# Designs tried in a protein design run: peptides against a protein of PDB entry 3T7K. Part 93

Target 1, 248 residues: chain A of PDB entry 3T7K
Amino acid sequence: KAEKILARFNELPNYDLKAVCTGCFHDGFNEVDIEILNQLGIKIFDNIKETDKLNCIFAPKILRTEKFLKSLSFEPLKFALKPEFIIDLLKQIHSKKDKLSQININLFDYEINGINESIISKTKLPTKVFERANIRCINLVNDIPGGVDTIGSVLKAHGIEKINVLRSKKCTFEDIIPNDVSKQENGGIFKYVLIVTKASQVKKFTKLINDRDKNETILIVEWNWCVESIFHLNVDFTSKKNVLYQKK

## One batch from the design tools (peptide; made by RFdiffusion4, then SolubleMPNN)

Design b2_p17_3_s2 (from b2_p17_3, 6 letters changed)
Fold by OpenDDE base, seed 3:
Structure b2_p17_3_s2 (fold): chain B 248 residues (1-248), chain A 17 residues (1-17)
Amino acid sequence: as target 1 above (248 residues)
Amino acid sequence: MEEIIKKANTNTETELP
């Protein structure tokens, strides 16, 4: 059925998109529209898998969804597009009135606001955002909203190798892992990196670390610090935003 | 056509806090 619909066009674009959707198209597409999109080089996947070599996200705006945050880890993210791209494309293709010999839909007209070329260019870097920031091993409190698995999965997608889950009420100094990175000359390396939810946790962990390892560097942040770092694909160590405690 | 627009507006995914 898709072939008969597309046969009216002399030339078909190949968009070369391997995409996931977030905050849009929850009910998916009908079989005919999936076939149409596939013939235009648009493949939509339900979930993110590294094997699929995803290069595109569809979303109405920047979202704090697991999919959106992980899409910024694609290698590269080629396009971050509004769902209107697919809507307008399918409308043009299903239109019986347009004697158009060609499909005239430009991907660049559908960019998600705030995902610019500077962000896209950083997804072409050989390293992940937290890897570039010398953050390899982190401590995450077990009471983190969104859950340790989801948060941990996002952080791993962005170059954190080891996530240590701290039982906030019962943890001791021995439960806190160091950020095991070699001292590089070009960046502040924090020996202890922690993501926490409460000021009481800051007081607890700063005491535990300072009582046992007094001279070491500590970074304690909120989840929002990670989110902002992901959205910018850069860690700004000069910013105090979402930093709860810092000891250099 | 109306169904595709409805499908585009279904935001069921939970944003992380």
Scores: peptide ipSAE 0.404, ipTM 0.882, DockQ to the pose 0.935
Fold by OpenDDE base, seed 4:
Structure b2_p17_3_s2 (fold): chain B 248 residues (1-248), chain A 17 residues (1-17)
Amino acid sequence: as target 1 above (248 residues)
Amino acid sequence: MEEIIKKANTNTETELP
């Protein structure tokens, strides 16, 4: 059926998109529209898998969804597009009125506000944002909103290799893992990195670490510190925003 | 057409806190 619909166009673009959707198209597409999109080089995936070599996200705006946060880890993220791209494309393709020999939809007209070339360029870097920041192993409290699996999956997508889940009420110093990175000459490496939700956890973990491993470097942050680092594809260690405790 | 627009506006994914 899609071939018959597309046969009215003399030339079809190949957009070369392997995309996920977030905050849009929850009910998916009908079979004909999926086939149309596929013939235009647009493949929509339900889930993020590294094997799919995803290069695009559809979203109405910057979102704090798992998919959106993970899309900034694509290698590279080529396009971050508004759902209106698909809507206008399918409208043009289903239109009986336009004797258009060509599809006149430009990807660049549908960019998500705030995902600029600077962000896209950073997705071409050989390293992930937390890898560049020398953050390999973190401690995550088990009571984190969004859940440790989802948060952990986002953090792993961005170069955190090991996530240690801390039971905030029961944990001891021995439960806290060090950030095992080789000292690079030019970067502040924190021996202990923790993501926490409450000021009481800051007090607990700082005491546990300082009592047992005196003079070591500690970074305790909120989840928002990670989110901002992801959205900028850069860790700003000069910012105190969402930093609950820092010992250099 | 209206169905595609409705589908595009379904914001059911939970934003992380």
Scores: peptide ipSAE 0.406, ipTM 0.882, DockQ to the pose 0.943
Fold by OpenDDE base, seed 1:
Structure b2_p17_3_s2 (fold): chain B 248 residues (1-248), chain A 17 residues (1-17)
Amino acid sequence: as target 1 above (248 residues)
Amino acid sequence: MEEIIKKANTNTETELP
């Protein structure tokens, strides 16, 4: 059925998109439209898997969804597109009125606002954002909104190797893991990195660490610190935004 | 066609806090 619909075009573009959708197309596409998109080199996946070599995200805007945050870890993210791209494409293809010999839809006209070439270019780097920041091992409180699995999955996609889940009420100093990164000479490495939700946790963890390991570097942040770092694909250690405690 | 437009604008995915 798709072939008969596309047969009116002399030439078909190959967009070479391996995409996920977030905040759009929740009900998916019909079988004909999926096949049309496939013939145009647009493959949409339900879930993010590293093996699929995803290069595109469809979203109406920048979102804090798991899919959107993980899309910034694609290698590279080639395109971040508005759903209107697919809509206009399918409209043009299903239109009987236009004697169009070609599909005239440019991907660049559908860029998500705020995903610029500077962000796209950072997805071409050989390292992940937290890897570049020398953050390998973190401590995450078990009462984090969104859940430790989802938050942990996003953080791992961005180069955090080890996530230690802290039982905030019961944890001791021995439960806190160090960020085991080889000392690079440039002083940007925190021995203890913690993501917390409450000021009481800051007080607890700072006391536990300072009482047992008084001279060590500590970074305690909110989840928003990670989100901002992901959206910028850069960790700004000069910013105090979303930093609850820092000891250099 | 109108159904696709409605589907494209529906944000059902939960944003992380």
Scores: peptide ipSAE 0.407, ipTM 0.883, DockQ to the pose 0.949
Fold by OpenDDE base, seed 2:
Structure b2_p17_3_s2 (fold): chain B 248 residues (1-248), chain A 17 residues (1-17)
Amino acid sequence: as target 1 above (248 residues)
Amino acid sequence: MEEIIKKANTNTETELP
């Protein structure tokens, strides 16, 4: 069926997209449209797997979904496209107007607002955003909204190797892991990095750390600090936004 | 076609905080 629909075009583009969708196409595509998209070099995957070498995301806008946040870890993310790309493409293909010898849909017309070439270019870097920031091991409170598994999975996609889940009510100093990163001569390395949800946790963890390890560097942030770092593919240590406690 | 447009506008994924 797809072949018969596409046979009216003299030449078919190869978009070379390996994509996930977020905030769109939740009911998926019909078999014919999947096959059409496949013939155009557009492969849509239900889930993110490293083996699939995903290079594209479809979303209506910047979203704080797990998929969207993880898409910024693709190597590279080539395109972040609005769902209208697929819609307009399929509309053109299903059009009964026999006069279309070519598919005239440009991917660049469908870019997600706020995902610019500066962001895309950073996905071509050999390192992940938190890796570049010398953040390898973090402490995450167990009461984080969104859950430790989802948040942890996003953070791991962005170069966090070890996530230690802290039982915020019961944890001791011994439960807090150091950020085990070799001192690079020119980078402020925080020995303790923590993601917390409330001021009482800041007070608790700062006390625990300072009582046992007084001279060490501490970074305590909100989840939004991570989100902003991901969306910019850069950690700005000069910003106090979403930083709850910092000791250099 | 109308179904595809509906599918594009439905956000069922949970945004993280």
Scores: peptide ipSAE 0.408, ipTM 0.883, DockQ to the pose 0.956; fails the geometry check

Design b2_p17_3_s3 (from b2_p17_3, 8 letters changed)
Fold by OpenDDE base, seed 2:
Structure b2_p17_3_s3 (fold): chain B 248 residues (1-248), chain A 17 residues (1-17)
Amino acid sequence: as target 1 above (248 residues)
Amino acid sequence: MKEIIEKANTNTDIELP
């Protein structure tokens, strides 16, 4: 069926998209449209797997979904596209207007607002955003909204190697892991990095660390600090936004 | 066609806080 629909075009583009969808196409596509998309070099996957070498995301806008946040870790993310790309493409293909010898859909017309070439270019870097920031090992409170597994999975996609989950009510200093990174000469390395949800945790962890390891560097942030760092593919250590405590 | 447009606007993915 797809072949018969596509046979009216003299040439078919190969978009070379390996994509996930977020905030769109929740009901998926019908078998014919999947096959049409496949013939155009558009493969849509339900889940993110490293083996699939995903290079595209479909979303209506920048979203704080697990898929969207992880898409910024693709190597590279080639395109972040609005769902209208697929819609307009399929509309053109299903059009009974015999006069279309070619598919005239430009990917660049469908870019997600705020995902510009500056962001896309950073996904071509050999390192992840938190790796570049010298953040390898973090402490995450167990009461984080969204859950430690989802949040942890996003952080790992972005170069966090070790996530230590802190039982915020019961944890001691010994439960807090150091950020074990080699001192690079030119980067402020925080020995303790923590993601917390409330001011009482800041007070607790700062006390525990300062009482036992008084001279060490501490970074305590909100989840939003991580989100902003991911969306920019850059950690701005000059910003106090979403930083709850910093000791250099 | 209406169904495809409606499918594009449905956000079922949970946004993280």
Scores: peptide ipSAE 0.401, ipTM 0.836, DockQ to the pose 0.948
Fold by OpenDDE base, seed 5:
Structure b2_p17_3_s3 (fold): chain B 248 residues (1-248), chain A 17 residues (1-17)
Amino acid sequence: as target 1 above (248 residues)
Amino acid sequence: MKEIIEKANTNTDIELP
């Protein structure tokens, strides 16, 4: 059926998109439209897997979804597109009125607002955002909204190698892992990095660390610090926004 | 047309806090 629909075009574009959708296309696509998209080099996946070499996200806007946050870790993210791209493409292909010899849809007309070439270009870097920031091992409180698995999976996609989950009420100093990064000459390295939800946790962890390891560097942040770092694909250590405690 | 666009733009994914 798809071949018969596409046979009216003398040439078909190959968009070379390997995409996930977030905040759009919940009902999916019918089998014919999936096949049409496949013939145009557009593959849509239900979930993010590293093996699929995903290069595209479809979303109506910037979203704080797991898929959207992880899409900024693609290698590279080539396109961040509005769902209207697929809608307009399928409408043009299903149109019986137009003796169109060619499909005329430009990907650049469908960019997600706020995902510009400056963001896209940073996804071509050989390192992840937290890797560039010398953050490899973190401590995450177990009562984090969104859950430790989802939050942890996003952080791992962005270059955090090890996530230690802290039982916030029961943890001791021995439960806190160091951020084991060799001193590179030009990067501020925090020995202890923690993501917390409450001011009581800041007081607890700062006391535990300072009582046992008094001279060490500590960074305690909110989840929003990570989100802002991901959306900018840069960690700004000069900003105090979403930083709850810092000791240099 | 409008209904298809509205369905296509429905946010069903959970936003993280």
Scores: peptide ipSAE 0.394, ipTM 0.826, DockQ to the pose 0.760
Fold by OpenDDE base, seed 4:
Structure b2_p17_3_s3 (fold): chain B 248 residues (1-248), chain A 17 residues (1-17)
Amino acid sequence: as target 1 above (248 residues)
Amino acid sequence: MKEIIEKANTNTDIELP
């Protein structure tokens, strides 16, 4: 059926998109529209898998969803597009009124506000954002909103290798893992990195670490510190925003 | 067409805090 619909166009674009959707198209597409999109080189996946070599996200805006945050880890993210791209494309393709011999939809007209070429260019880097920041092993409190699995999955997509889940009420110093990174000459390495939700956790963990491992470097941040680092694809260690405790 | 537009605006993905 899709072939018959597309046969009215002399030339078909190949968009070369392997995409996920977030905040849009929850009910998916009908079989005909999926086939149309596939013939235009647009493949939409339900979930993020590394094997799919995803290069695109559809979203109405920058979102704090798992999919959106993970899309910034794509290698590279080629396009971050508004759902209106698909809507206008399918609308043009289904339109019987347009005697158009060609599809006139430009991807660049549908960019998500705030995802610019500077962000896209950083997704072409050979390293992930937390890898570049020398953060490989983190401690995550078990009471984090969004859940440790979802938050952990986002952090892993961005180069955190090991996530240690801390039971905030019961944990001891021995439960806290060091950030096992070889000292690079040019980067501040924090021996202990922790993501926490409450000021009481800051007080607890700082005491546990300082009492048992004196003079070590500590970074305690909120989840928002990670989110901002992901959205910028850069860790700014000069910013105090969402940093609850820092010992250099 | 209405269905595609309605489907495009459905946000069921949970925004992380």
Scores: peptide ipSAE 0.394, ipTM 0.826, DockQ to the pose 0.956
Fold by OpenDDE base, seed 3:
Order: structure tokens, then sequence, then C-alpha cells
Structure b2_p17_3_s3 (fold): chain B 248 residues (1-248), chain A 17 residues (1-17)
């Protein structure tokens, strides 16, 4: 059925998209529209798998979803597009009135606001955002909203290798892992990096660390610090935004 | 046509806090 619909076009674009959707297309596509999209080089996947070599996200705007945050870790993210791209494309293809010999839909007209070429260019870097920031091992409190698995999965996608889950009520100094990175000359390396939810945790962990390892560097942040770092694909160590405690 | 627009606006993905 898709072939008969597309046969009216002399030339078909190949968009070369391997995409996931977030905040849109929950009910998916019908079989005919999936076949049409596939013939145009558009493949939509339900979930992110590294094996699929995803290069595109569909979303109405920047979202704090697991899929959106992970899409910024694609290698590269080629396009971040509004769902209107698919809608307008399918409308043009199903339109019986347009004697159009060609499909005239430009990907660049559908860019998600705030995902610019500067962000896209950073996804072509050989390193991940937290890797570039010398953050390899972190401590994450077990009461983090969204859950340690989801948050941990996003952080791992962005170059954090080891996530230590802290039992906030029962943890001791011995439960806190160091950020095991070699001292590089060009960046403040924090020996202890922690993501926390409460001011009481800041007081607890700063005391535990300072009582046992007084001279070491500490970074304690909120989850929002990680999110902002992901959305910018850059860690700004000059910003105090979402930093709860910093000891250089 | 209405159904495709409605499908585009349905978000079931949970935003992380």
Amino acid sequence: as target 1 above (248 residues)
Amino acid sequence: MKEIIEKANTNTDIELP
C-alpha cells in the first residue's frame, strides 16, 4: 500500500533518521505510515539501544525525559526535531491534491528550540560531557526522585562509569567512593562527587568527608546540575547554580 | 487528520524531576 502512495513522486528523499520519540507519538504509527517512513529512510524505535546507532530525537520541546537526556549522548545526534516534521511529511504524502513531483519538507525547519548547531556539534566529540569534566565515579543518594536506576542510566550514557548508591540514613565515610581520575592539569578534579536531594545530606556528607579526609576536594550537587550540564553538553565549574557544596 | 495531531500531543514519558 505504501508503494502505491509513494509511486506518485518521481524522487523520494532519504532522510537517514534513526529516531526515538519522547513527548509525542505515544500511540505510534499505523503499518502504512511506518512503511512510508521506512522508504524515506526514517526508522522510529520504541527504546534507546546502543546497537541501533540512533541519531535523532522527536520531541515537541526540550524535555527532562530519560529518552531526551540520553539522546544528547548519541554519537552523533544529527537532528532534534519537532513531531510536526513527521506530521507534515505524512500529510504531504497522503494529499491527493498536490501534483508535487517531489516531497518538499526540510529537516532544518523543524528543529527543537534550544537544540542548536553548537549542541549538535558537541555530540560529535569523542568524549562524553562528564568524561570531559573528569567525573568518572559518583555517589548518588538512594532517595533520588526518578530512581537510582533511571538517573544512573542517564549519567552512564553521559560518561559516568561508576555510580555508587548511598543509603543516606545509614552510610558512613567508608561507603563514599572517590572519583578515581588522574590529576589532569587543565581542570579542577573533585575527589568526591555526590548527587544529593536535601540540605541534611550535604551536612552529613561534608562532615563525614572532612572528618576523615580533611584536605580533599568535594563537589555536592543537585540532579539539576547534571541536567543543565547535559542540556549544554558542558560542565560549567564557574557556575554556582545547583551546586550545594564545593571545596576546591 | 485530527487523530495524527492528537497522537503527536500525547506524552506518556515521565519527565524526571
Scores: peptide ipSAE 0.385, ipTM 0.806, DockQ to the pose 0.934

Design b2_p17_3_s4 (from b2_p17_3, 6 letters changed)
Fold by OpenDDE base, seed 1:
Structure b2_p17_3_s4 (fold): chain B 248 residues (1-248), chain A 17 residues (1-17)
Amino acid sequence: as target 1 above (248 residues)
Amino acid sequence: MEEIIKKAETNTEVELP
């Protein structure tokens, strides 16, 4: 059926998109539209897998979804597109009124607001955002909203190798892992990195660390610190935004 | 077609906090 619909076009674009959708197309596409998209080099996947070499995300705007946050870890993210790209494409293809010899849809007209070339260019870097920030091992409180698995999965996609889950009420100093990064000569490596949800955890962990490992560097942040770092594909250690405690 | 438009505007995925 798709071939018969597409046979009216003399030339078909190949968009070379391997995409996931977030905040749009939750009910998926019909079989005909999936086949049409496939013939145009647009493959939509239900889930993010590294093996699929995803290069695109469809979303109406910047979202804090797991898929959106992980899409910024694609190698590279080539396109972040509004769902209107697919809609307008399918409209042109299903239109019987337009004597169009060609599909006239430019993907560059459908960029998500706020995902600029500066963000896209950073996805071409050989390193991940937290890797560049010398954050390899973190401590994550077990009571984090969104859950440790989802949050940990996003953080791992962005170059954190080890997520240590802290039982915030029961943990001791021995439960806190150091950020095991070789001292590069350029200052800014924190020995202890923690993501916490409340001020009582800051007080607890700062005491535990300072009482047992005095004079070490500590970074305690909110989840929003990670989100902002992901959305910018850069860690700004000069910013106090979402930083609950910092000891250099 | 109208169903696809409605599906494109709805944010059904949970945003992380």
Scores: peptide ipSAE 0.350, ipTM 0.834, DockQ to the pose 0.919
Fold by OpenDDE base, seed 2:
Structure b2_p17_3_s4 (fold): chain B 248 residues (1-248), chain A 17 residues (1-17)
Amino acid sequence: as target 1 above (248 residues)
Amino acid sequence: MEEIIKKAETNTEVELP
């Protein structure tokens, strides 16, 4: 069926997209449209797997979904596109009125607002955002909204190797893991990095660390600090936004 | 066609806090 629909075009583009969708196309595509997209080099996957070598995301805007946040870890993310790309493509392909011998759709016309070439270019870097920030091991409170598994999975996609889950009410100093990174000469390395949800946790962890390891560096942040770092593909250690406690 | 448009507008995926 797809071949007969596409046979009216003299040449078919190969978009070479391996994509996930977020905030759009929840009900998927029909079999004919999937086959059309496949013939155009557009493969849509339900889930993110490293083996699929995903290079594209479809979303209406920047979203705080697990898929969107993880898409910024693709190697590279080639395109972040609005769903209108697929809609307009399928409309042109199904249109009997358009005497178009060629599909005329430019991917650049469908870029997600706020995902610019500066962001895309950073996905070509050999390192992940938290790796570049010398954040390898973090402590995450167990009461984090969104859950430790989802949050931890996003953080791991962005170069955090070890997520230590802290039982906020019961944890001791011995439960807190150090951020074990080699001292690079030019970067402020925090020995303790913690993601917390409330001021009482800041007070608790600051006390536990300072009572046992008084001279060490501490970074305590909100989840939003991680989100902003992901959306910018850069950690800004000069910003106090979403930083609850910092000791250098 | 109208169904595809509705599919693009529905944000049913859970955003993280």
Scores: peptide ipSAE 0.351, ipTM 0.833, DockQ to the pose 0.918
Fold by OpenDDE base, seed 5:
Structure b2_p17_3_s4 (fold): chain B 248 residues (1-248), chain A 17 residues (1-17)
Amino acid sequence: as target 1 above (248 residues)
Amino acid sequence: MEEIIKKAETNTEVELP
């Protein structure tokens, strides 16, 4: 059926998109439209897997969804597009009135507002955002909104290798893992990195660390510190925004 | 067609805090 619909075009574009959708197309596409998109080099996946070599996201705007945050870890993210791209493409293809010999839809007309070439270009870097920041091992409190699995999965996509989940009420100093990174000559390395939700946790963890491992470097942040770092694809250690405690 | 338009405008996915 798709072939018969596309046979009216003399030439078909190959968009070379391997995409996920977030905040749009929740109920998916019909079989004919999926086949049309596939013939145009547009493959939509339900879930993010590294093996699929995803290079595109469809979203109406910047979102704080797991998929959107992880899309900024694609290698590279080539396109961040509004769902209107798919709509207009399928409208043009299903139109009976247009004796169009060609499909005239430009990807650049459908860019997500706020995902500019500066963000896209950072996804071409050989390292992930937290890897560049010398953050390899973190401590995450178990009572974090959004859940430790989802948040931990986003952080891992962005170069954090080890997520240690802290039972905030019951944890001791021995439960806290160090951020084990080799001293690179030009990067501030924090021995302890923690993501927390409450001021009481800051007081607890700072006391535990300072009483047992005196004079070590500590970074305690909110989840929003990670989100801002992801959306910028850069960690700004000069900013105090979303930093709850820092000891250099 | 109309169903695809509605599906594109609906944000049903949970945003992280």
Scores: peptide ipSAE 0.352, ipTM 0.837, DockQ to the pose 0.920
Fold by OpenDDE base, seed 3:
Structure b2_p17_3_s4 (fold): chain B 248 residues (1-248), chain A 17 residues (1-17)
Amino acid sequence: as target 1 above (248 residues)
Amino acid sequence: MEEIIKKAETNTEVELP
């Protein structure tokens, strides 16, 4: 059926998109529209898998969804597009009135606001955002909203290798893992990195660390610190935003 | 066509806090 619909066009674009959708198209596409999109080089996947070599996300705007946050870890993210791209494309293709010999839809007209060339360019870097920040091993409190698995999965996609889940009520100093990175001269390496949810945890962990491992470097942040770092594909260590405690 | 538009407007995915 798709072939008969597309046969009216002399030339078909190949968009070369391997995409996930977030905050849009939750009910998916019909079989004919999937076939049409596939013939235009647009493949939509339900879930993120590294094997699929995803290069695109569809979303109405920047979202704090697991998919959106992980899409910024694609290698590279080529396009972050509004769902209107697919809508307008399918509208043009299903239109019986247009004697158009060609599909005239430019994907650049559908960019998600705030995902600019500077962000896209950083997804071409050989390293992940937290890897570049010398953050390899983190401590995550077990009471984090969104759950340790989801949050942990996002953080791993962005170059955190080891996530230690802290039982905030019962943990001791021995439960806290160091961020095991070699001291590089040009970046403030924090020996202890922790993501926490409340001021009582800051007080607890700061005390535990300072009592047992004096003079070590500590970074305690909110989840929002990670989110902002992901959305910028850069860790700004000069910013105090979402930093709850810092000891250099 | 109207169904596709409705599908683009509905955010059913949970945003992380």
Scores: peptide ipSAE 0.350, ipTM 0.834, DockQ to the pose 0.936

